# Designs tried in a protein design run: peptides against a protein of PDB entry 4PN1. Part 87

Target 1, 261 residues: chain A of PDB entry 4PN1
Amino acid sequence: KIEMNFLNKPIVPDTTKVISNFLTHYLITEPVEHVEIEAKLGTLIDLETQNRFEFPVMNETILNPEFNLRTRFESDMTASEHKYLNEFLNQAFRDSQKPGRLPFAYKHTKQVDLFYETEDNSRDKIRVSKNQSDNQVLACVKKRRVADLFLYCPNDAFDIRISISDELPVSMPSGNQQPSLTRLKDRVGYVHQEIKIDLTKTTQNDPVYDTTERHELEVEFGNIADLRDRAQKAKDGMEAPLFRRVQLFMDNVRILRREHS

## One batch from the design tools (peptide; made by RFdiffusion4, then SolubleMPNN)

Design b1_p16_8_s1 (from b1_p16_8 with F3I N6L T8L D11S)
Fold by OpenDDE base, seed 4:
Structure b1_p16_8_s1 (fold): chain B 261 residues (1-261), chain A 16 residues (1-16)
Amino acid sequence: as target 1 above (261 residues)
Amino acid sequence: NPIIDLDLISSIYNPP
């Protein structure tokens, strides 16, 4: 008979604890009402070198937000990388349909996002999302970025940004208001165990600049209510449910960030 | 002030 360790009890990786605490803060301690929690794949770029940031670590590392590392995060990838991930997720979807597995759900959405300035000229824009096929409004929100947590992943193709956002539902802009920005969004969404994985291609037409395309992959907690419940339990002294959920989330992220063309 | 990232678009294919 073997045991998992000398205590024969589960142990939680430090990464899981740090992320869990981060989430708990914005779920419970200073709760964001309409919270969105997502991880994006991208690249930490050193502002001085304009290359990928090089940190003296050998594995996945959560960067301390208290330190200005003079970096930016580019939540973008090449079309080739994006295509590879799409194919990878398609295969994962297919495999999950087999007996004995929990199936992925899949949705392909083509939408247009219209961004409007607020009357008070606040930094936060109103985003109206419409289905491209029938022009039906999918959402109208004002999104505010609340906090970020960056993971430097030297062994993987991508670094990770975990973001806390507040997506406040708002009324539609007035009919006479013109959007300041329009983006076409082609998104394929995969849901597995209430974790959402989205591949998104964004096309933006700028009157001054040529059409730009961006390719993003994001992983989102699909059940915020459950996550909040788990976070509350954690605050009450029962951390295991939260840790398990965060571990699941991070393992999915880890799978994805390792995949590249 | 936090940077707001907007969603992006790609050519994606449906699974068979």
Scores: peptide ipSAE 0.026, ipTM 0.527, DockQ to the pose 0.021; fails the geometry check
Fold by OpenDDE base, seed 1:
Structure b1_p16_8_s1 (fold): chain B 261 residues (1-261), chain A 16 residues (1-16)
Amino acid sequence: as target 1 above (261 residues)
Amino acid sequence: NPIIDLDLISSIYNPP
């Protein structure tokens, strides 16, 4: 007979607990109404050196937001890295279609994001997303960044930013308003067990500056209602469902951030 | 199983 430990009960990694508590705060304690929760792959940059941040830890570490580490997060990667991840996810998709597996869903979207200033000159702009092919409105939202949690991953190709945002649906801007910014997005989305993985290429044209491109990979909780339910149960003393969901999410993130050409 | 054409987003890098 083999037991998992001297209590013969599952134990949860500390990382899972910390993230679970972070999510619970913004799902239950101070609930964000139209919450979006995503992890982006990128690089923590040391503002002093402009190189990747160096911290005296040997593995995945959640950074304490109470400490000013003088860092910025670059949610970008090279085209080569992005291509590699696309190929990797395509293979994962194919493998998941086999008997005995849970299949990925796949969607390719091309959209235009139009950003508008608000009448009250608030910091948050209105984003209108339209399908590039038929110009149909996909969404009109005012997005507010609520909180970030950064993971320093010294052994992996990427660091992680977990972001909580409020995407408030709002009315369309008046027809007389001109967008202050326009972005083209080419997005390939993979969904597995209600966790969404998006590869996005963003192109921004500036009349004065050269065209800028960003290559992003994000992992998102696709079922917020379920996650909120799990978080509530955790507050009520049943933590296991939340821990399992967070563990699943983080395992997917861990797989992706380790992959590089 | 659904027949899905898996696009490569990298095709944007070198458009035809």
Scores: peptide ipSAE 0.038, ipTM 0.611, DockQ to the pose 0.013
Fold by OpenDDE base, seed 2:
Structure b1_p16_8_s1 (fold): chain B 261 residues (1-261), chain A 16 residues (1-16)
Amino acid sequence: as target 1 above (261 residues)
Amino acid sequence: NPIIDLDLISSIYNPP
């Protein structure tokens, strides 16, 4: 007979606990009403060196937000990396269609995001998202970044930012208002076990600057209601369901951040 | 910087 450990009970890694607590705070303790929870792949940049941040750790490490490490997070990647990840996820999709597997869902969307200034000149802009094919409105929201948690991943291709955002549905801007910014988004989305993985190519035209293109990969919790329920149970002393969900989420993130061409 | 216009986002399914 083999046992898991000397207690013969499962143990939860600190990473899972820390992230779970972080999520619980913004799901339950100080709840964000229209919460979006996502992880983006990118690079922690040391503001002093302008290179990737170097910290004296040898593995995945959650950075303490109480310390100003003089870093910024760049959620962009190279076109080559993005293409590779697209191919990788396409293959994962194909493999998941085989008997005995849980299948991915797949969707390719092209949208335009129009950003409008608010009447109160708030920092947050109104984003109107439209389908590029028929110009139908998909969403009209005011998004606020609430909190970030950064994972430094020295052994992997990418570092991770986990973000809590509030996406407040709002009314459409007045018909006479012009957008201050327009972004084109080409997105392929993969969903597996209610975890959403999106590859997004964003094109932005700037009248002053040349057209810029960004390549992003994000992983999102696709069932917030379930996650909130799990978080509530955790607050009530039953942590296992939340830990399992966070573990699944992070395992998917870990797979993706290790991939490179 | 020159814009790199690559079709990086491809559908698994070819358009009909």
Scores: peptide ipSAE 0.030, ipTM 0.556, DockQ to the pose 0.014
Fold by OpenDDE base, seed 5:
Structure b1_p16_8_s1 (fold): chain B 261 residues (1-261), chain A 16 residues (1-16)
Amino acid sequence: as target 1 above (261 residues)
Amino acid sequence: NPIIDLDLISSIYNPP
């Protein structure tokens, strides 16, 4: 008979604990009301070298936010990488439709995001999202970035930014207001076990600059209420449900960041 | 940059 360890009990990875604590803070301790929690694939760039950040670690490492590492995070990838991930997820979708598996859900959405300045000149803009096909309003929100947690992943194609945001529903801007920025988004979304994976191609037209295109992959917790409940239980001493959910989330992120063309 | 066909699933499952 083989045992897991000398206690013969499961052990929780430290990364899971750290992320769980991070999430618990913004779910329970200082709760964000309309919280969005997502991980974006990208690259940590060293501001001094303008190359990918190098840190004296050999594996996935959560960076301490207390230290200014003089980095920036670029939430972008090449079109080729994005295409590869799209194909990869398409295959994963197909495989999940087989008997005995939990199926993915899939949705393709083309939307336009219109950004409006607020009357108080707040940095937080109002975002109106509309469906490109019928101009139906999908959302009208004021999004505030609350916190970030960065993972340096030297062995993978991408580094990770986990972000906590507050998406406050707000009233539509007045008809007389012009958007300060317009973005076109082509998004394919995959949902598996209430974890959302979105591939988004964003096109932005700037009157001064050439049209820019971005390719993003994000992983999001699709059931915040459940996550909040798990976080509350963790605060109350029952950590296992939260750890399991965070582990699932991170495993999906790990799968994706390892995939590259 | 190569054009990304994001709707591959639809293309596969939509019968010609």
Scores: peptide ipSAE 0.017, ipTM 0.536, DockQ to the pose 0.013

Design b1_p16_8_s2 (from b1_p16_8, 6 letters changed)
Fold by OpenDDE base, seed 4:
Order: sequence, then structure tokens, then C-alpha cells
Structure b1_p16_8_s2 (fold): chain B 261 residues (1-261), chain A 16 residues (1-16)
Amino acid sequence: as target 1 above (261 residues)
Amino acid sequence: NPIIDYELISSLYNPP
């Protein structure tokens, strides 16, 4: 007979607890009404060296937000890395269609994001997302970044930013308003167990600079209501459901950040 | 608006 440990009970990794507490705060304690919770793959850049930040740790580490580490997060990767991840996810999709597996859902979306300034010239812009093919409005939101949690991942190709955002649905801008910025997005979305994985290629024309291309991978909690319910239960003393969901999320993130060309 | 070339994803629709 084998037991898990000397208590023969599941033990929760500290990382899971920290992230769970972080999420619980913005789900329950100071709830964000229209919350989006996503993890982006990218690189923590040392502002002094302009290279990847080097922290004296040997594994995945949540950085303490109270410390100013003089870093920025670059939520971008090379085309080669992005291609590799696309191929990897395509294979994962195919494998998930086999008997005995839970299948991925897949969606390919080409959209245009139009950004509009608010009348008060606030920092938060209105984003109108339209389907590129038929100009159907997909969303109109004012997105506010609420909080970030950074994970330094020295053993992997990517660091992680977990972001809490408020995506407030808003009315469409008036027809006389011109967008201040337009972005073309080619997005492929993979959904498995209500965890959404998006690969996005973004093209932006800058009036001053040449056309820029960005390659992003993000992992998002696809069922916020369920997550909020789990967080509430955690606040009520039943933490296991939340921990399990966060563990699932993080395991998916961990898989992805290890993949590179 | 230019069409974004992201042909890699089309592989999902091309069976081996």
C-alpha cells in the first residue's frame, strides 16, 4: 500500500495557495464585477540590462508585488516559438479527440480591435472587437488592468504574468468617433475543461513606425462564475475546490511555458 | 486592412 504522505492527505503546493489567495481577493474580497483572469507567457525584462531578469531562485517563483524589481513584462515571443506552440496545441487538440479523453474545442477568429478614447481622455480606452470577415461586433468593453502577479520561471522559456482585469461592457462609441488605434488579430482558441488557451498574432500599423507584429499566448479561466463559486467556498473554509481549479490552470500554464522551438 | 497570414492553424483542417 502506498500513501501520498505521512498524513495520507493531499497537500497543496504553496504556489497554488498564493495564487488562490490572489484570485480570491479579486473574486470575493474586493470583487471585480466583470473580471477577466488570464496568464500570459512572456519575459520579465530587467530594465537596466534589457535582458531577461535574473532572480536568485532555481524554480518557478511568484514575485512579491511589494518589491519594485525594475522590470517590465514583455508579453511577446518569436514567430518561431509561436509556431511551435501552435503546432503543439494542434497536436494536443488531435490527441484529445481520441476515445477516453476530454476533447478540446477549437475556434479560429480573425478580428479587428478598434480602440477609442473616452470623452474624459481617461487611460482606459474603449475596445470594439469586430469579426474581420463580416464586421460583426464581438465585444465592446472598457478594460482596466486591476492587478498582476508575476511568476519567474528560470527553467522554462517563458515567465508568466497572471492578470486581473475588469472588462466593463460599454456602449458603442458614437459613429462620429474615430479609433485612435486599430489592431488586427488572428486568434486561435483552444478550450479544454473550461480553460481557454489563445494563440494570437497581432498586426498593428503605427503611423510613425512600421507595421508591428506581436505573438502572444494566453491562458484564461473560461468559467468565471464557477471560479467565483470556488473562491467563495474557499472563504467559507472549503479550499479544496479552488485549489484544484487553480492547480489545473497552473499545470496547463506549466505545460505551455516549457514548450519552445 | 491587410489580411493576417496565419496559415499554421490551417493544418487542423488538413488531415494527414
Scores: peptide ipSAE 0.017, ipTM 0.499, DockQ to the pose 0.013
Fold by OpenDDE base, seed 3:
Structure b1_p16_8_s2 (fold): chain B 261 residues (1-261), chain A 16 residues (1-16)
Amino acid sequence: as target 1 above (261 residues)
Amino acid sequence: NPIIDYELISSLYNPP
């Protein structure tokens, strides 16, 4: 008879535990009220070499935030890579519509983001998102970055940044205020088992640089209330539900970061 | 305002 291991039980990867603890901190221990939790695909750049960071590890590795490794994270990819991922996700969507599968949901959104200065001239700007076609307001928020966790992935096309943000809903700016910055976003969103996968093409006019285009892929926890509940259960001694949810999230991220054109 | 190249993203219902 063959068994899984000498305990004949599933084992939780260490990566899952580390990420779960990170999330639990900002969900329960020091809770962010309007939390957004997302992973972005990109590249860790060594500030000294300006090339992709090289670390003496051979697989997916969470970098310790206590150490300044003199890196930056570029949350961007080439148009070709972005297109490839779009095609890949479209195929995954189609396959999920087959009998016996859990289906993807799909949404295509074209929006304009308008950034406004706050009355107190705080660092955080108000972002008003509008539908490009009918100018309907989709959201009005003030977003603050709270924490980042970086994964170096030497064997894959992309490295990963997991970010904790606080997205505070705020009132619309006064009609007399002019936006300090405008961005156009073309976003295709896929949702599977409450995990959101977004491909976003952003175009921005920069006063210093010519019009810039960015191509991003994001994976987000679509049900924060459920995740917070799971994190609370973990604090109460039942870790399995949280581990399962984090594992699902990371497996989706792992699938995507391996894909490239 | 900048112009987005919408043809870069392949929609399921409006492919390039």
Scores: peptide ipSAE 0.016, ipTM 0.499, DockQ to the pose 0.014; fails the geometry check
Fold by OpenDDE base, seed 1:
Structure b1_p16_8_s2 (fold): chain B 261 residues (1-261), chain A 16 residues (1-16)
Amino acid sequence: as target 1 above (261 residues)
Amino acid sequence: NPIIDYELISSLYNPP
């Protein structure tokens, strides 16, 4: 008989523990009301060099927010990288439809996001999302970025930003109010075990600047209620369910960030 | 099984 270790018990990777604690804080300790939790693929850029950040580590590393690393995160990739990931996810989707597997679900959405400034805090914006085909209002939320956790991934194509956001449902802006920003979003979404993987092409028209296009991949917890329940159990001394869910999430992220064209 | 619309997927990169 083979044992896992000298205790013959599962051990949790440190990364899983750190992320679990981070999530628990914003789910339970100081709970965000309408929380969105997502990981975006992108690049940590050194502000001094304007190149990808270099840190003296050899593997996936959660950066300590207490240290000013003088970095910015670019949540963008090339069209070719984005296309490659789409092809990869399409294949994963097909494979998951086979007997004995848990299937992916798929959804394609095209929407227009209208952003409205708020008087109280420039950081908070009202976003009205409409379906491009019929102009139906999909959502109207006041979005606030709450916290970020950055993972430096020296061996992979992408670094990771895990973000906590508050998306409070709010009333529609007054008809006399004009949007400060309009964005077109073309999004293909893949869902597996309640984890959402979205490929998004965003187009922004600026009257002063040329049209900008962004290619993003995000991984989101699709069942916040379940995650919050798991986090509560963790606070109560039963950590395993939370650790398993975070591990699943991170493994999906790890798969994706290793892929490149 | 969900129906995959490959044309819709492709529209992400090549909008009609």
Scores: peptide ipSAE 0.015, ipTM 0.523, DockQ to the pose 0.013
Fold by OpenDDE base, seed 2:
Structure b1_p16_8_s2 (fold): chain B 261 residues (1-261), chain A 16 residues (1-16)
Amino acid sequence: as target 1 above (261 residues)
Amino acid sequence: NPIIDYELISSLYNPP
């Protein structure tokens, strides 16, 4: 007989606990009402060197938010990397359709985001999202970034930002109001076990600068209600369901951040 | 609204 360890019980990695606690805080303790929880692949940039951040650690490490490390996060990648990840995910999708697997769902969405200034001139703009094909309004929200948790991943192509956002539904801007900014999003979305993986190409016209393009990969919790339930249970002393869900989420993130052309 | 030049990304249903 082989046992898991000397206690013969599962043990939860510290990373899972830290992230779970982080999520529990914004799901339960100080709950965000319209919460969005996602991880973006990108690069932690050292503001001193303008290169990728270097920290004296040898593996995936959650950075302590209490310390100012003089970093910024660039949630972007090259077109080549983005294409590679798309091909990788396409293959993963195909493989998941085979017997004995849980299948991916796939969706291709073309969206336009129109940003409007608020009447009170608040920093948070109103975002109206429309389907490019039929101009159907998909959402009208005011998004607020609530918190970030950064993972430095020295062995992988990308670092990770886990973000908590509040997407407050709001009324449409007045018909006479013009958008201050327009963004086109071409998004391919993959869903596996209610974890969403989105590859997004964003195009933005700037009146002063040339058109800019970004390539992003994000991983999102697709069932917030379930996650909130799990977090509540965790707060009540039953942590296992939350830990399992966070572990699944992070394993998907880990797979993706390791892939490169 | 300004017209933005747009290129579709590669996908299962929209290959390059």
Scores: peptide ipSAE 0.022, ipTM 0.536, DockQ to the pose 0.014

Design b1_p16_8_s3 (from b1_p16_8, 6 letters changed)
Fold by OpenDDE base, seed 1:
Structure b1_p16_8_s3 (fold): chain B 261 residues (1-261), chain A 16 residues (1-16)
Amino acid sequence: as target 1 above (261 residues)
Amino acid sequence: NPITDLDLISSIYSPP
């Protein structure tokens, strides 16, 4: 008979614990009401060198936010990398439709995001999202970034930013207000076991500057209520459900960040 | 013909 270890019990990686604690804080301890939790693939840039950050570690490492490492996170990737990931996910989708697998769901959306200044001139803008085809309002929110957790991944194509945001539903801006910024989004979304994977191509037109495109991949917890329940159980001494969910999330992230053209 | 999931799946880089 084989056993997992000398205790014959599952052991949780430290990364899973750290992320779980981070999530628990903003789900339970200081709860964000309309919380969005996502991981974006990108690159940690050293502000001094303007190159990818270099840290004396050999594997996936959560950076301590208490240390000012003089970095910025670029959530953009090349068009070729983005295309590769799109093809990769398309194949994963097809494979998941086979008998014995849990299938992906898929959705392709094209939307326009209009950003409006708030009356109080707050830092947070109101975002109105509309469907490009019928101009139907999809959402009107004031999004606030609450916290970030950065993972340096020296062996992978991408580093990771896990972000906690508050997406506060707000009333539509007055009809007399003009948007300060307009962005076109072409998004393909994949959902597997309530984990959302979105590839987004954003186009922004500037009258002074040339059209800019951004290519992003984000992984999001699709069931916040379930996650909050798991986090509460963890606070109550039952950590396993939360750890399992975080592990699933991170495994999906790990798969994606290793892929490159 | 019924629209299948394969019919719905697309690439951002595919021309319209």
Scores: peptide ipSAE 0.017, ipTM 0.545, DockQ to the pose 0.012
Fold by OpenDDE base, seed 5:
Structure b1_p16_8_s3 (fold): chain B 261 residues (1-261), chain A 16 residues (1-16)
Amino acid sequence: as target 1 above (261 residues)
Amino acid sequence: NPITDLDLISSIYSPP
């Protein structure tokens, strides 16, 4: 007979606990009403060296936001890396269609995002999203970044930013307003067990600044109501359901950040 | 790296 440890009971990694507590805060304690929770793959850049951040740790670690590490997060990758991940996810999709597996869902979309300044001249712009094919309005929201949690991953191709955002539905801007920013998005989306994985190529046009292109990979919780329920149970002393969901989310993130050409 | 047409995001049915 073999046992998993000297207590013969499951043990939860600290990473899972820390992330779970972070999520619980913004789901339950100080709840964000229209919450979006996503992880982006990218690189922590040291502002002093302009190279990838180096810290005296040997594995995945959550950075303490109370310390100013003089870093920025680049939510971008090379076109080659992005293409490789697309191929990888396509294969994962195909494999999931086999008998005995839970299937992926897949969607390819082309979207344009128009950003408008608010009357208050706040950092929070109004985003109007339209489908490129028929120009139908998909959404009109005011997005506010609430909090970030950064994971430094020295053994992997990418570092991680987990973000809490508030996406408030708002009225369309007046017809006389011009967008301050335009983003064209070519996105392939994968959904597995209510976890969303999006590969997005963005072209950003600014009337003042140069056009920029970015390649992003995002992992998002697809069922916020369920996650909020799990977080509430955790606050009430039953942590296992939340831990399991966070573990699933993070395992998907770990698969993706380790995968490279 | 420069972006080429080969670097475009492909559909599930596109060859690698």
Scores: peptide ipSAE 0.019, ipTM 0.582, DockQ to the pose 0.015; fails the geometry check
Fold by OpenDDE base, seed 2:
Structure b1_p16_8_s3 (fold): chain B 261 residues (1-261), chain A 16 residues (1-16)
Amino acid sequence: as target 1 above (261 residues)
Amino acid sequence: NPITDLDLISSIYSPP
């Protein structure tokens, strides 16, 4: 007979607890009403060197937000890396269609995001998202970044930013108003067990700057209601359901950030 | 070789 440890009880990794507490805060304690919770792959850049930061740690580490670490996060990756991840996820999709597996869902979306200034001159812009093919309005929101949690991953290709955002539905801007910015998004989305994985190529035309292209990979909680329920249970003393969901989320993130061409 | 847009974002499935 074997036991998992000397207590013969499951133990939760500290990383899971920290992230769970972070999520619980913005789901329950100070709840964000229209919350979006996502992890982006990217690089923690040392502001002094403009290179990837080198922290004195040897594994995945959640950075303490109370300290100014003189870093910025760049969520962009190379086209080659993005292509590799697309191929990787395509293979994962194919494998998941086999008997005995839970299948991925797949969706390819092309949209245009139109950004409008607000009447109150708020720093938060109104984003109108439209389908590129038929110009159907998909969403009209005002997005606010609420909080970030950064994971330094020295052994992996990417570092991670977990972000809490508030996507407030708002009325369409006036028909006479012109967008201040337009972004084209080409997105392939993979969903597995209600975890969304999106590869997005964003093209931005700026009148001042040359056209820029960005390649991003994001992992999002696809069922916020369920997550909020789990977080509430955690606040009520039953943490296991939340821990399990966070563990699943992070395992998917860990898989992706390890991949490189 | 330059990577084309098609190379980067490949659709393997088109849902109805």
Scores: peptide ipSAE 0.018, ipTM 0.590, DockQ to the pose 0.015
Fold by OpenDDE base, seed 4:
Structure b1_p16_8_s3 (fold): chain B 261 residues (1-261), chain A 16 residues (1-16)
Amino acid sequence: as target 1 above (261 residues)
Amino acid sequence: NPITDLDLISSIYSPP
């Protein structure tokens, strides 16, 4: 008989604990009311070199937010990388439809995001999302970035930014307001065990600048209520449910960040 | 068929 370890009990990786604590803070301790929690694939760029940040570590590591490393996070990838991930996820979807597996759900969404300035000219813009096909309003929110946690992943194609955002539902802008920015989003979404994986191609038309296209992959907790419940239990001394959910989330992220063309 | 006809975002970059 083989045991897991000398205690014969599950052990939680330190990464899982750190992330869990980070999430618990914004779910329970200082709760964000309309919280969105997502991980984006991208690259930590050293502002001095404009190359990928180099940190003296050999594996996935959470960067300490207390230190300004003079980095920026580029939540973008090449079209080729994006295509590869799309194909990879398509295959994963197909494989999950087989007997004995939990199936993916799939949705293709084409939307336009209209950004409006707030009356107070705050940094936070109102985003109105509409379906491209029928112009139906899908959402009207004011999104505020609350916190970020960065993972440097030297062995993988991408680094990770885990973001806590507040997506406050707000009233539609007045009819006389013009959007300051318009973005077209072509999104394919995959959901597995309430973890959402979105591949998004964003096209931005600027009258002055060339049309820019971004390719993003994000992984999101699809059931915030459940996550909040788990976080509350963790605060009450039962950490295992939260750790398991975070571990699942991170394992999915780890799979994706390793894939590249 | 949802299983076989999954969309590709980057299809425009694929050879015709």
Scores: peptide ipSAE 0.022, ipTM 0.619, DockQ to the pose 0.013

